# Designs tried in a protein design run: peptides against a protein of PDB entry 5VZU. Part 53

Target 1, 271 residues: chain A of PDB entry 5VZU
Amino acid sequence: GRTLEDIFHEHMQELILMKFIYTSQYDNCLTYRRIYLPPSRPDDLIKPGLFKGTYGSHGLEIVMLSFHGRRARGTKITGDPNIPAGQQTVEIDLRHRIQLPDLENQRNFNELSRIVLEVRERVRQEQQEGGHEAGEGRGRQGPRESQPSPAQPRAEAPSKGPDGTPGEDGGEPGDAVAAAEQPAQCGQGQPFVLPVGVSSRNEDYPRTCRMCFYGTGLIAGHGFTSPERTPGVFILFDEDRFGFVWLELKSFSLYSRVQATFRNADAPSPQ

## One batch from the design tools (peptide; aimed at target 1 H58 I83 I219)

Design b2_p24_2 (made by RFdiffusion4)
Pose (drawn by RFdiffusion4):
Structure b2_p24_2 (pose): chain A 212 residues (1-129, 189-271), chain P 24 residues (1-24)
Amino acid sequence: GRTLEDIFHEHMQELILMKFIYTSQYDNCLTYRRIYLPPSRPDDLIKPGLFKGTYGSHGLEIVMLSFHGRRARGTKITGDPNIPAGQQTVEIDLRHRIQLPDLENQRNFNELSRIVLEVRERVRQEQQEGQPFVLPVGVSSRNEDYPRTCRMCFYGTGLIAGHGFTSPERTPGVFILFDEDRFGFVWLELKSFSLYSRVQATFRNADAPSPQ
Amino acid sequence: APVTPLTDEEKEWLEEQLEELEEE
């Protein structure tokens, strides 16, 4: 929904062109691999499926939310040269809920960082052996119309890598649940916010034979 | 989300592809 002008500034102009050229070299001679929608589950769930998400200059990507015990997984359906399609873009720890402060303390980025890194440390110890909402100051959000109320928050980690999916790594963050079908992830080390929203469309023949 | 710029080789390759499309 833009022209060569609105894009010729600039790093996105490049990424957009590479995508167009790369994908168009397929001239619709394509191989498709099977995927499934995730299993629904009652008590043990807050609703799975496909979501549209903001991935910065790469634009929106489609991500599948699925539940695996006390963890939720976000798996890329569409991706980018940094973190490709089929990878785990996000992992939400559902046993480590983070309390939301009043608006003024939400605005304080360092308080958020200290709190998140604390949880990261407690998690490393374990494994080794709604109210108003606002993003902290200094955290970018491509959306800007992110909901200003939220139901809860959890610790999570996202996967990052340089171009070519080089040296991928987990970085700490916080998952934010807004309503039944909108959620967010604050990328702590990137001071960046990704806003996700449910894909409303219905899909035929997409259920899995079983959870395994 | 992470964003990484194009490498020099990729920029050269992109310029070549755009020249070929312009010629066509």

Design b2_p24_2_s1 (made by RFdiffusion4, then SolubleMPNN; from b2_p24_2, 10 letters changed)
Fold by OpenDDE base, seed 2:
Structure b2_p24_2_s1 (fold): chain B 271 residues (1-271), chain A 24 residues (1-24)
Amino acid sequence: as target 1 above (271 residues)
Amino acid sequence: APSSPLTEEEKKKLKELLEKLKKE
């Protein structure tokens, strides 16, 4: 029977072949496309721009991070044998913050999985409800004027029963002390650790994070076969670093800002 | 667990290969 080692060797041979095919295609025609940095907005979670991924066997992976209202997007600048350039490697829902537990409970993958899948279900429900409102709005053909059928006189049912005394029971208003939700101090990072069984290529990931959000990552076979979105967690570490936990694949990708200042890389203002 | 030398996309392909072999 084929061993896991045989499958790994077959996969590596296919990967090498795919890399060879793609590199050999460059000898025929190189198309250069200018990439513009997304314009920064005041409400952007961090400055948009180029980030280097530290995951994968493909070498240098570059992603453009951009903000689109309550969504963030990672777009591949570098393609690979699985996912071509220009695809959205990550989509982040900035409406759905993930609250990480304490460090002890952060080591529990099943707890993180529960939290993420609960948020995934809410996102799915919101999409279904928004789909229903868009569907029901077309169905109101105006009510045809059904002629008024004559009002049959409903009989006067009878008498006022008597004098029940007002018992003055002065129940004290229990002060519902609204537990003031302590404003989550927007500035203090929380301790961060990967769950047990989540693989990272680099153990040198930030041990403090600012905030986390629900997101989805794109995965595909070689040649962009059977592309699908998998649930995950976007982790904002700081202004220059973010991570993505691929929940189903039990893996972590770290992204670091490309510090190169490009002169005239800003998108021309739409005239 | 050893740090997987595979991307998330490569892990998907490996899973698909494993699922094929379970059907043979």
Scores: peptide ipSAE 0.085, ipTM 0.599, DockQ to the pose 0.046
OpenDDE base, seeds 1, 3, 4, 5: peptide ipSAE 0.027, 0.083, 0.047, 0.022; ipTM 0.508, 0.596, 0.558, 0.524

Design b2_p24_2_s2 (made by RFdiffusion4, then SolubleMPNN; from b2_p24_2, 10 letters changed)
Fold by OpenDDE base, seed 1:
Structure b2_p24_2_s2 (fold): chain B 271 residues (1-271), chain A 24 residues (1-24)
Amino acid sequence: as target 1 above (271 residues)
Amino acid sequence: APSSPLTEEERKELEEKLEKLLKE
């Protein structure tokens, strides 16, 4: 029997061969694009920039993280056999925080699946409702010919202000016990573990996370065939590390900040 | 695990290849 190591080596060889084939098909048409780092904003969840994927038989995976109001985006800087460079690998909805359960329940993949799928249905509902309001507003701009209806003089109705005595109806103030919204502990890290059956390339991932958000990941066949978006969880570990759980794929991707300083990497000011 | 999120079809093909290789 072949060892697991032999199978991994063959799979890596196949991926290297695929990489060679698809790169060689474009050998005469290689275009270089300058990469600009996104400008940092005060409201950004973390500093935007380049992150290295620690996962993958494809070699070095580089993703650019950027913030766009209530959305974050991971853009592939490196391409792979499935997803070319410049594609948006992850979209994060910063409006939809995922609350992870305790460590015992985090090991249950079905519990994580339930939580993520419930958020996915809320996001779909919000998109449907917002689509209806935008549709009804466009129909009524028929050119109503502004016939100038003559300004009938507004008769000054006299402001007789009779002093209506305030009846002291002493309705007992029902103590609306304001359910003290427990201040979402926005700053405290929570214990983190991958569910059973979620594949990680390395068990050396952070065992504490700051917060999680709903997101979608781009999946595709070889050569970017049948591209689709699948549900997942963006996990912020710290200022320099994040992960993505691909729910349907049962896989985890860990990303670490590229600490290299690049000269002239800032985006040109919009003219 | 494939590092790039494969389609379900490619995942299944890879799983079938792996199962075949593990039986040899």
Scores: peptide ipSAE 0.024, ipTM 0.551, DockQ to the pose 0.104
OpenDDE base, seeds 2, 3, 4, 5: peptide ipSAE 0.019, 0.023, 0.022, 0.019; ipTM 0.525, 0.547, 0.549, 0.505; seed 4 fails the geometry check

Design b2_p24_2_s3 (made by RFdiffusion4, then SolubleMPNN; from b2_p24_2, 11 letters changed)
Fold by OpenDDE base, seed 1:
Structure b2_p24_2_s3 (fold): chain B 271 residues (1-271), chain A 24 residues (1-24)
Amino acid sequence: as target 1 above (271 residues)
Amino acid sequence: APSSPLTEEEREKLKKKLEELKKK
């Protein structure tokens, strides 16, 4: 039977061949786009920038991480046979933190799946509710031609007097037990392990993470056929490393910051 | 995303393109 290694090598050869064919086919018609690094903001979860995917039958995978309020975005700088360059490979909802269980329960894929799918349903509900509020607000700006109805003289209703009876109703101060929102320990890393059956290709991933968020990843067939968003987990390891768990694909992608400094890589100030 | 394996149809299209490139 074919070994997993044989299948991997055949697949790698096919990907190299695809890359060669596409690059050679467009050799006389290469369009270059300048890539600008997104400006860093104080409220950014980590410094935005270029990250290298350490996963790869594809070879060098480069993703730009950027922040957009309560959302983060991974944009492909390198294309692959499924997803072209410039596509949003991951979209992260920074409103929806995922709490990983203890290390023993992190090995259970079904537990992670449950947690992620519960967050997905909350995100869908919030999108439906926000869609209704935006719909009702547009309906009321019919141009009421305010025909100036003639000002009928409002009769001066007499100023009835100042009966200031001070009702002493001594409402007992109900002890609002301020549920001390335990300050989310934003600073302490927790032990991290991939669930059983999630493929990392390499066991060399960080065994401690800072925080996790709900996100969606883009998946497609070859040539960007039938593109869809699949649920996943964004895992922040540190300032220079993050991961994404593709839940339905049972796959993990590790990304590490590109440490290279580029001259004139900043976006021009909007004039 | 993790890449899917090439379909047989995609593989044959790629072989044909490779043969066309080798003739140039």
Scores: peptide ipSAE 0.034, ipTM 0.566, DockQ to the pose 0.552
OpenDDE base, seeds 2, 3, 4, 5: peptide ipSAE 0.033, 0.024, 0.025, 0.019; ipTM 0.550, 0.544, 0.552, 0.553; seed 5 fails the geometry check

Design b2_p24_2_s4 (made by RFdiffusion4, then SolubleMPNN; from b2_p24_2, 11 letters changed)
Fold by OpenDDE base, seed 2:
Structure b2_p24_2_s4 (fold): chain B 271 residues (1-271), chain A 24 residues (1-24)
Amino acid sequence: as target 1 above (271 residues)
Amino acid sequence: APSSPLTEEEREELKKRLEELKKK
């Protein structure tokens, strides 16, 4: 029978072969596209730019991180056998912060799964409600003048029932003291550890994080077959590092800023 | 994207085997 080592080697050979095939197909027709860095905005969570990802069998991946209001986006600069360049590898909802538990409970994959799936359901509910408001607005078909069918005079039934007194019970409005959301101290990183069973390619990941957000990652089979969005956690470590936990894949991807300064790589100002 | 061509079962078994190999 095939050993697990045989299966792993066969898979690695297939990935290398696929990488060779899709790169060599274009050897005679290389189109070079200039990549511009996204413009930075004051409200951006961190500076936009190029990040190097290290995860899985693919080795090094380059992504562009950009901000779009309350959303962040990771765009693939490098393709792989599964996901071509230009695809959105991660989409982050900056409205849906994930609060990580204490360090002991962070080791529990089921607890992280619960937290992420609860946020996923909130995001789905918000999308359904927003879809209904947009749908109802178009349904005002003008009133067809339905002809006045004659009002038959149905009868008078009478009865009088009595004067029940209005009890004025003035229930004081209990001031729901809005529990002041303690301003999440923006300064001190929370201790961070991967859940048990989450695969990291490198054990050298940051052991403190600034904040986490709900997001989705793009997964596909070889040749971009059956592409789907899988739930996960975007973890901001610092100005130059973020991670993504792929929940269903039980995998972690670490991304580090490409520190190379590119002259004239800024997007041309919109005229 | 992280592709796992391996089933979750095959992946977990590979992980166990790799951990055993690291202990030798």
Scores: peptide ipSAE 0.036, ipTM 0.506, DockQ to the pose 0.159
OpenDDE base, seeds 1, 3, 4, 5: peptide ipSAE 0.030, 0.027, 0.025, 0.025; ipTM 0.550, 0.517, 0.539, 0.534

Design b2_p24_3 (made by RFdiffusion4)
Pose (drawn by RFdiffusion4):
Structure b2_p24_3 (pose): chain A 212 residues (1-129, 189-271), chain P 24 residues (1-24)
Amino acid sequence: GRTLEDIFHEHMQELILMKFIYTSQYDNCLTYRRIYLPPSRPDDLIKPGLFKGTYGSHGLEIVMLSFHGRRARGTKITGDPNIPAGQQTVEIDLRHRIQLPDLENQRNFNELSRIVLEVRERVRQEQQEGQPFVLPVGVSSRNEDYPRTCRMCFYGTGLIAGHGFTSPERTPGVFILFDEDRFGFVWLELKSFSLYSRVQATFRNADAPSPQ
Amino acid sequence: VEEAQEMVELAQQLGFELPSAVPY
C-alpha cells in the first residue's frame, strides 16, 4: 500500500526488493509442505492459532501460537532472512507471570529490565538444578495503536539472528496479553515491541490428526 | 535457512549493505 517513494528510505526499500526478486524467481513453481492448526484445550489454554505480527522493518509476519504445557510457542509461518519461516520466534513461560505496575512505573524502562532479568535468573536456577497499560519510554512500536489496557504478562524469550539466520540466540522479553485475540512481546535488548493480532479467517482441512 | 542464506547472497549481488543486526 505504498509507492517506491515511501519505501526509498531505506533499509526496508532494500529488504522489500530482495523479497520481491527472490520470491518472484519461483514463477509459481513451488513446493508446498503440510502444516496443521494447533490443538484446542480447555482449562489449560488461552486460545491457539494464527496471528498477524509486527516484525519491524520486515513488516508483518504470520505466526502460529500453540500450547505445550507451561509454555506457549510462537512458530513462524512466514518469516524473513534473519529468522526464517518455520522457526520458533517466541517462547512464553506460563508459570512466570509478571505483575504490572501503575502507569508511571510501566513507563520506567529500567524497572522493566531489572524485573525481567530477575525472572530470567530465577528460571536459569530452576532449569540448571484488566488494568491500564503503556510501553516504557524508549521502546519502539511500529503499531502505536497497541491497546492501552491488558489482562496479564509473562516472561518469555525471542529468537534473534543476524542476516542469513546467523548465530541465532534467545533474548529475554515479556509477553503481554491484551484480549482473547491480541498480544504483544517486548524485545528487551532491542527496546522494541511486536504487536500480534488473531487471524480471523476460518480454515478447512487444517486440523492435525493428533497432538503428536 | 537456505532461503535466508540465498537472500544474503542476493543482497551482495545487488550491492546492498544490510545492517549487522536484526531490524525488529

Design b2_p24_3_s1 (made by RFdiffusion4, then SolubleMPNN; from b2_p24_3, 11 letters changed)
Fold by OpenDDE base, seed 4:
Structure b2_p24_3_s1 (fold): chain B 271 residues (1-271), chain A 24 residues (1-24)
Amino acid sequence: as target 1 above (271 residues)
Amino acid sequence: MEESKEMVELAKKLGFKLPETPLL
């Protein structure tokens, strides 16, 4: 049979050939589309913008990170043979924080898998419940036949008055135990290590992370065939770096901010 | 079976053309 090595070799040749075909096609006709950077909001987890990532065999990819309330999105700016430009390579649910275990248990892939799959199940339940509420709310707009109810007219005024007395009852001020808002632990990152068996292109990743969230990544065959969402972990390292652990793929992708300043990259003001 | 699924998903992500015939 073909070895894994044979399959890798054949695939690398195909990817090189595809890359050559794509680059050679660009010499004939380039369509440029302007990319606008999303405006930064105060509540954004980090400044939105362009990040460069290494995506396995495809090499360098550019992803735009943007924030949409309690969701973050990574949108491909560069396409690859599998996933075209403009697709959402990652979708992050900022409602579903992942708590990493201690550094010893972080090395256990099965522990990370358990945590992620439990969060995935909660997200599915919330989607089903919210789908039912949205479904039940639409069912009751039966067409109210607006029968024209007739104009009846009347009339009268009356007046009176009476005085009822001021009962004093001095209800004690119940101590509103101010639920101490646990101060958002804004400051100290936790030690971070990839689980054993998770492939990283480079072992040079940050060994401390600020926070993690549940997310899904997009995977597809060549030509965007059979696109699927796979569960993963978004890892915020700092203002300029994030990672994504692709759980089912046992792989890690590191993304670093593009430090280039782009003139005229701001979104047009809504007219 | 799980390793086969992981390999399929890795192959999809990486852009591998899986042979139509599952690697037996």
Scores: peptide ipSAE 0.134, ipTM 0.702, DockQ to the pose 0.082
OpenDDE base, seeds 1, 2, 3, 5: peptide ipSAE 0.090, 0.029, 0.040, 0.081; ipTM 0.666, 0.663, 0.676, 0.653

Design b2_p24_3_s2 (made by RFdiffusion4, then SolubleMPNN; from b2_p24_3, 14 letters changed)
Fold by OpenDDE base, seed 4:
Structure b2_p24_3_s2 (fold): chain B 271 residues (1-271), chain A 24 residues (1-24)
Amino acid sequence: as target 1 above (271 residues)
Amino acid sequence: SADSKKMVELAKKLGFKLPETPLL
């Protein structure tokens, strides 16, 4: 019988052939779309821009990282046989920080899985609650029958009643020393290791990370069939590198900033 | 099995054509 290895080998050959066909057909099917770099905002977690990622058999892919308030998005600039260009390959919820355990417990995939799934359930609850608030807010627009309010006459409200003396009750404001929430030391990265059984294409990934967030990644069959979002972890390593752990896939993708400078790549100012 | 589902998901992410026959 065909082994999984045989199936993977046959499929790698097919992907190479598909890439060859696409590259040889460029002259007949090229749709050019201008890509604009998102403007940097002061509150952006890192500078937005182009990142190169490596996905197993897909090879090199380009993703645009952009920030949208408390969300980040990785948009595919390069399509693949499963997920076309312009799709949001990753969606990151910057509200839901993931705290990685110590380095010993980071090797435990089940611990990471527990943490991510707990956050996933919180995100689902918040979406249900916010859906109810949006639903209840629409229900109260019953048609205001514009009953013509009769013009009742302006009664002249009378004059200036006098001098009530303010009593000086000098309640001492108790100095509630607001425990200054020490600004979460954004400076010291924590030790980072992939869990056992998480596949990485490259073992040369950063062994220290700044922050982790809950996110979802897009998966689909060939031709964008049955697209679905899987839970994962966005890992910020530094200004130029991030990762994504695909939880259900047990895989890791590393993304590195494209260091090329682009002229005239800024979005046109909205006129 | 839980592993067959993960393989389907992995295959979808990695671009693999799954054979129409589920790997038993």
Scores: peptide ipSAE 0.139, ipTM 0.710, DockQ to the pose 0.075
OpenDDE base, seeds 1, 2, 3, 5: peptide ipSAE 0.076, 0.079, 0.077, 0.117; ipTM 0.665, 0.667, 0.682, 0.688

Design b2_p24_3_s3 (made by RFdiffusion4, then SolubleMPNN; from b2_p24_3, 11 letters changed)
Fold by OpenDDE base, seed 1:
Structure b2_p24_3_s3 (fold): chain B 271 residues (1-271), chain A 24 residues (1-24)
Amino acid sequence: as target 1 above (271 residues)
Amino acid sequence: TEEAKEMVKLAEKLGFKLPETPLL
């Protein structure tokens, strides 16, 4: 029967062929687009910029990390046979933190899967509710044709008398002890390990992470066929490294900052 | 399994090598 090895061998041959075809197209017609580094904002989780990511058999790819309020985005600078350059390989929801279990339970893929799928369901519910509020708000601006109501004459309102006795309803202020939400210890990294069965290109990944967030990755067949978003976990390791666990793929991508300095790469200030 | 086939198909979409889990 077709083995997993046969499938991967065929897939690798196809990837090599596709890379060769793309390389051969460069001889005929090149379209150059200027890429600017996104401006850094004070509220950015880390400095935005270029990262080198691991994409299994595709190898190393360049991704631009940018921040958009409570969302982060990884945009492909290099394309592959499945996902072309300029696509959003990862989208991260900075509102939806993932709390990893202890190091022992982090090895359990089913536990991580449960946590991620629960967050995915919350995100879907919030999108449905927010879609309803946005829908109802637009429906009420029908043009009120202000029909001029005719001025009916002021009938004299009779002087009803003053006897409003003030009821002294002495409602005791119940001391709602606001349980001070202990500020989540944002500062200390937690031990990190990949779940059993999650494939990494290498075992050399950071063993401590700062924060995790819910996110989605883009997946597609060759030639960008049937593109879809798959759930995953964004893992912030440090200022220069993050990961993405592709849950449905049981795969891990490590992203490391490109340390090269670029001249004239800053976005022009909006005039 | 059908799950293993879907996992392979998904891995193909990203060029990820799944570990040689025995085809159950």
Scores: peptide ipSAE 0.086, ipTM 0.681, DockQ to the pose 0.055
OpenDDE base, seeds 2, 3, 4, 5: peptide ipSAE 0.085, 0.084, 0.076, 0.081; ipTM 0.680, 0.674, 0.672, 0.674

Design b2_p24_3_s4 (made by RFdiffusion4, then SolubleMPNN; from b2_p24_3, 12 letters changed)
Fold by OpenDDE base, seed 1:
Structure b2_p24_3_s4 (fold): chain B 271 residues (1-271), chain A 24 residues (1-24)
Amino acid sequence: as target 1 above (271 residues)
Amino acid sequence: TEESKKMVELAKELGFKLPETPLL
């Protein structure tokens, strides 16, 4: 029977062939499109822009990071045989922070998997509840036949007099124990290690992270067949580096800011 | 789809046993 190794080698051979075909097409017909960098906003987790990401067998790809309220997106600027340019390779939910365990438990893939799948279930429940509220609100617009109720004459309601004495009801100030929002400690960076069995193309990744969030990555077969969103973890290292753990694929993508300055790359001001 | 299920299952199997995945 075909081993998993045989299947992997066949897929890698096909991938290499597709990469060769695409590389050979650069001599025939290139369409150039100007890309604009998204403007930075004060509430952006880090400065948006171009990042170089590692995609296992695909190698290095260019991704645009952008922020959309409480969501972040990685959009492919370069495409590959599976995921074409312009697709959202990663979508991050900045509402759902992931707490990594201690460094000892971070090596346990099953612990990370448990944490991520629990957050995925919460996200699914919130989507179902929000769908029900939107559904019930639409049902009650039955056609109100606006029968023209006849204009009954405005009876002059008499001037009731003023004298209501203010009762001194000395309501005791209920001690609203202001739950002290513990200031989100701008946390000392947490020690970071990949779980055992998660592969990184580069072993030189940051060993300290600032924040982690739930997200989904896009996977597909060759030619963008059967595209699917798979759960993962967005890991913010610093202003110029983030990672994505593809949970189900046991893969890690490291993204590093493109340090090149581009002239005339700012988004045109909305006229 | 049935194909997406097979692909995700294959990707899981490959990702659990192999260092790289071709589906990213």
Scores: peptide ipSAE 0.069, ipTM 0.640, DockQ to the pose 0.118
OpenDDE base, seeds 2, 3, 4, 5: peptide ipSAE 0.024, 0.022, 0.035, 0.025; ipTM 0.628, 0.620, 0.616, 0.618

Design b2_p24_4 (made by RFdiffusion4)
Pose (drawn by RFdiffusion4):
Formats: C-alpha cells, structure tokens, sequence
Structure b2_p24_4 (pose): chain A 212 residues (1-129, 189-271), chain P 24 residues (1-24)
C-alpha cells in the first residue's frame, strides 16, 4: 500500500526489492509442503493458531502459536532472510510469569531488563541442574496502536540471526498477552516490540491427524 | 540478467548489514 517513494528510504526498499525479485523468479512453479493447524486443548491452553506479527523492516510475517506443555512456540509460516520460514521465532515459558508494575515502573527500561535477566538466570539454574500497560521508554514499536491494557506477562526467548540465517541465537524477552487474540514480545537486546494479532480466517482440511 | 545482477548486489549489501529480523 505504498509507492517507490515511501520505500526509497531505504533499508526496507532494498529488502522489498530482493523479495520481489526472488519470489517472482518462481513464476508460480512452486513446490508446496504440508502444514497443519495446531491441536486445541482445554485447561492447558490460552488459544492456538495463526497470527499476523510485526517483524520490523521485514514487515508483517505469519506466525503459528502452538502449545507444548509449559512452553508455547511461535513458528514462522512466512519469514525473512534473517530468520526464515519454518523456524522457531519465539518460545514462551509458561511457568515463569512476570508481574507487571504500575505504569511508571513499566516505563523504566532498566527495571524491565534487570527483571528479565533475573528470570533468565533462574531458568538457567533450573535447566542446568487486566491492568494498564505501556512499553518502556526507548523500546520501538512499528504498530503504536498496541493495546494499553494487558492480562499477563511471561518470560520467553526469541531467535535472531544475521542475514543468511547466520549464527542464530536465543535472546531474552518478555511475552505480553493482551486479549484472547492479541499478544506481544519485547525483544530485550533489540529494544524492540513485536505485536501479533490472530488470523480470523477459517481453514478447511487443516487439522492434524494427531499431536505427534 | 539485469535483475539477477541487481539481486546479487543487494545481497552483498545485506551481508555487510547488522540488521536483525525483528529490528525496525
């Protein structure tokens, strides 16, 4: 929904062109691989499926939320050269809630960082052996109309890599649940916020034969 | 051919970039 002018500034102009060129080399001679929608589950769940998400200059990407015990997974359906389609973009630790402070403490980025790194450390120890909401100052959000109220937060990690999916790594962050069908992820080391929203469209023949 | 050359040049620029997927 933009012209060559609105995009000729600039890193996105490049990424958009590459994509157009690259994808259009297929001339609709394409191979498709099967995917499924995730299993629903009662008590042990807060609702799976496809979501539209903001991935910075790469624009929106489609991400699938699925539940696997005390962890939620976000798997890319569409992706980008940094983190491709089919990868785990996010992992939410559902046993490590994070309390939300009053608005003034939410604004303090360092408080958020110290709190998140604390949980990361407790997690490493374990594995080794709604109210008003605002983003902290200095955390970017492409959306800006992110909901100002939220139901809860959890520790999670996101996957990052350089161009070409080089040296991918988990970086700490915090998952934010707004309502039944909108959620967010604060990328701590990037001071960046990704806002996700449910794909409302209904899909035929998409259920999996079983959880396995 | 011109579009392939342009694509290779843009790829080289991206290899030198510090940009990350969720970064704005």
Amino acid sequence: GRTLEDIFHEHMQELILMKFIYTSQYDNCLTYRRIYLPPSRPDDLIKPGLFKGTYGSHGLEIVMLSFHGRRARGTKITGDPNIPAGQQTVEIDLRHRIQLPDLENQRNFNELSRIVLEVRERVRQEQQEGQPFVLPVGVSSRNEDYPRTCRMCFYGTGLIAGHGFTSPERTPGVFILFDEDRFGFVWLELKSFSLYSRVQATFRNADAPSPQ
Amino acid sequence: EELEELLEELEERQRESAHRSPQS

Design b2_p24_4_s1 (made by RFdiffusion4, then SolubleMPNN; from b2_p24_4, 15 letters changed)
Fold by OpenDDE base, seed 1:
Structure b2_p24_4_s1 (fold): chain B 271 residues (1-271), chain A 24 residues (1-24)
Amino acid sequence: as target 1 above (271 residues)
Amino acid sequence: SELQKLLEELQKKFEKSDLKGPEF
């Protein structure tokens, strides 16, 4: 029978050939856009920039990582037959940290799926609540044409006197036991392993991660048909490496920083 | 061209192979 390796190689050949066909069809109509590196900000989780990511049968793709307040974004610089260049392959919500279980329970795909889906439902609830507050705030700015009601002369009622008897209410200082916010252990990595049944191109991924966040990945059929966002986990390994677990696809993408320096890659200063 | 015919035949084969679920 065909091995899983044979099927994977055949699929890679198909995807390479599709990339070639699409490129060749548009060869006379290619629009080139200059890519600029995003400026680094002090509050960025890691330095933004170019990463090479593993996309299963698509092989290696180039992704730009950028930060947008409490969101991170991976944008495809290289496209494939499913997701074209310029699309946001991953969107990360830095408000919603994923706590991985112990190493034994990390092997359980159903446990990871449960944790992520619980965060997904919280994100949906917060979006519904924030949508209501933004909707109610816009409805009340009807232009009150305040017709100038004529200034009736308000009679000066006399200033009655200042009998300020000081009530000595000796309120005991209740010891507000400041619940010591446990310092977020930002420094110690935890052991990391992929769940059973999550495919990785290589078993050579970092076995320790710093932190994880909820995110969504973009998936589509060929030609970018029926694009949708699927739940996933962003895993920060170090300054130069992160991962994304695609739950529905049962796949893992490893992203490694492109170490090449580019001349004139900084965005022009807004004039 | 012969290349263009080959590309169109290959494209029609791929459009039929879209029995694969959505990819990333």
Scores: peptide ipSAE 0.292, ipTM 0.709, DockQ to the pose 0.354
OpenDDE base, seeds 2, 3, 4, 5: peptide ipSAE 0.019, 0.283, 0.021, 0.018; ipTM 0.575, 0.690, 0.607, 0.575; seed 4 fails the geometry check

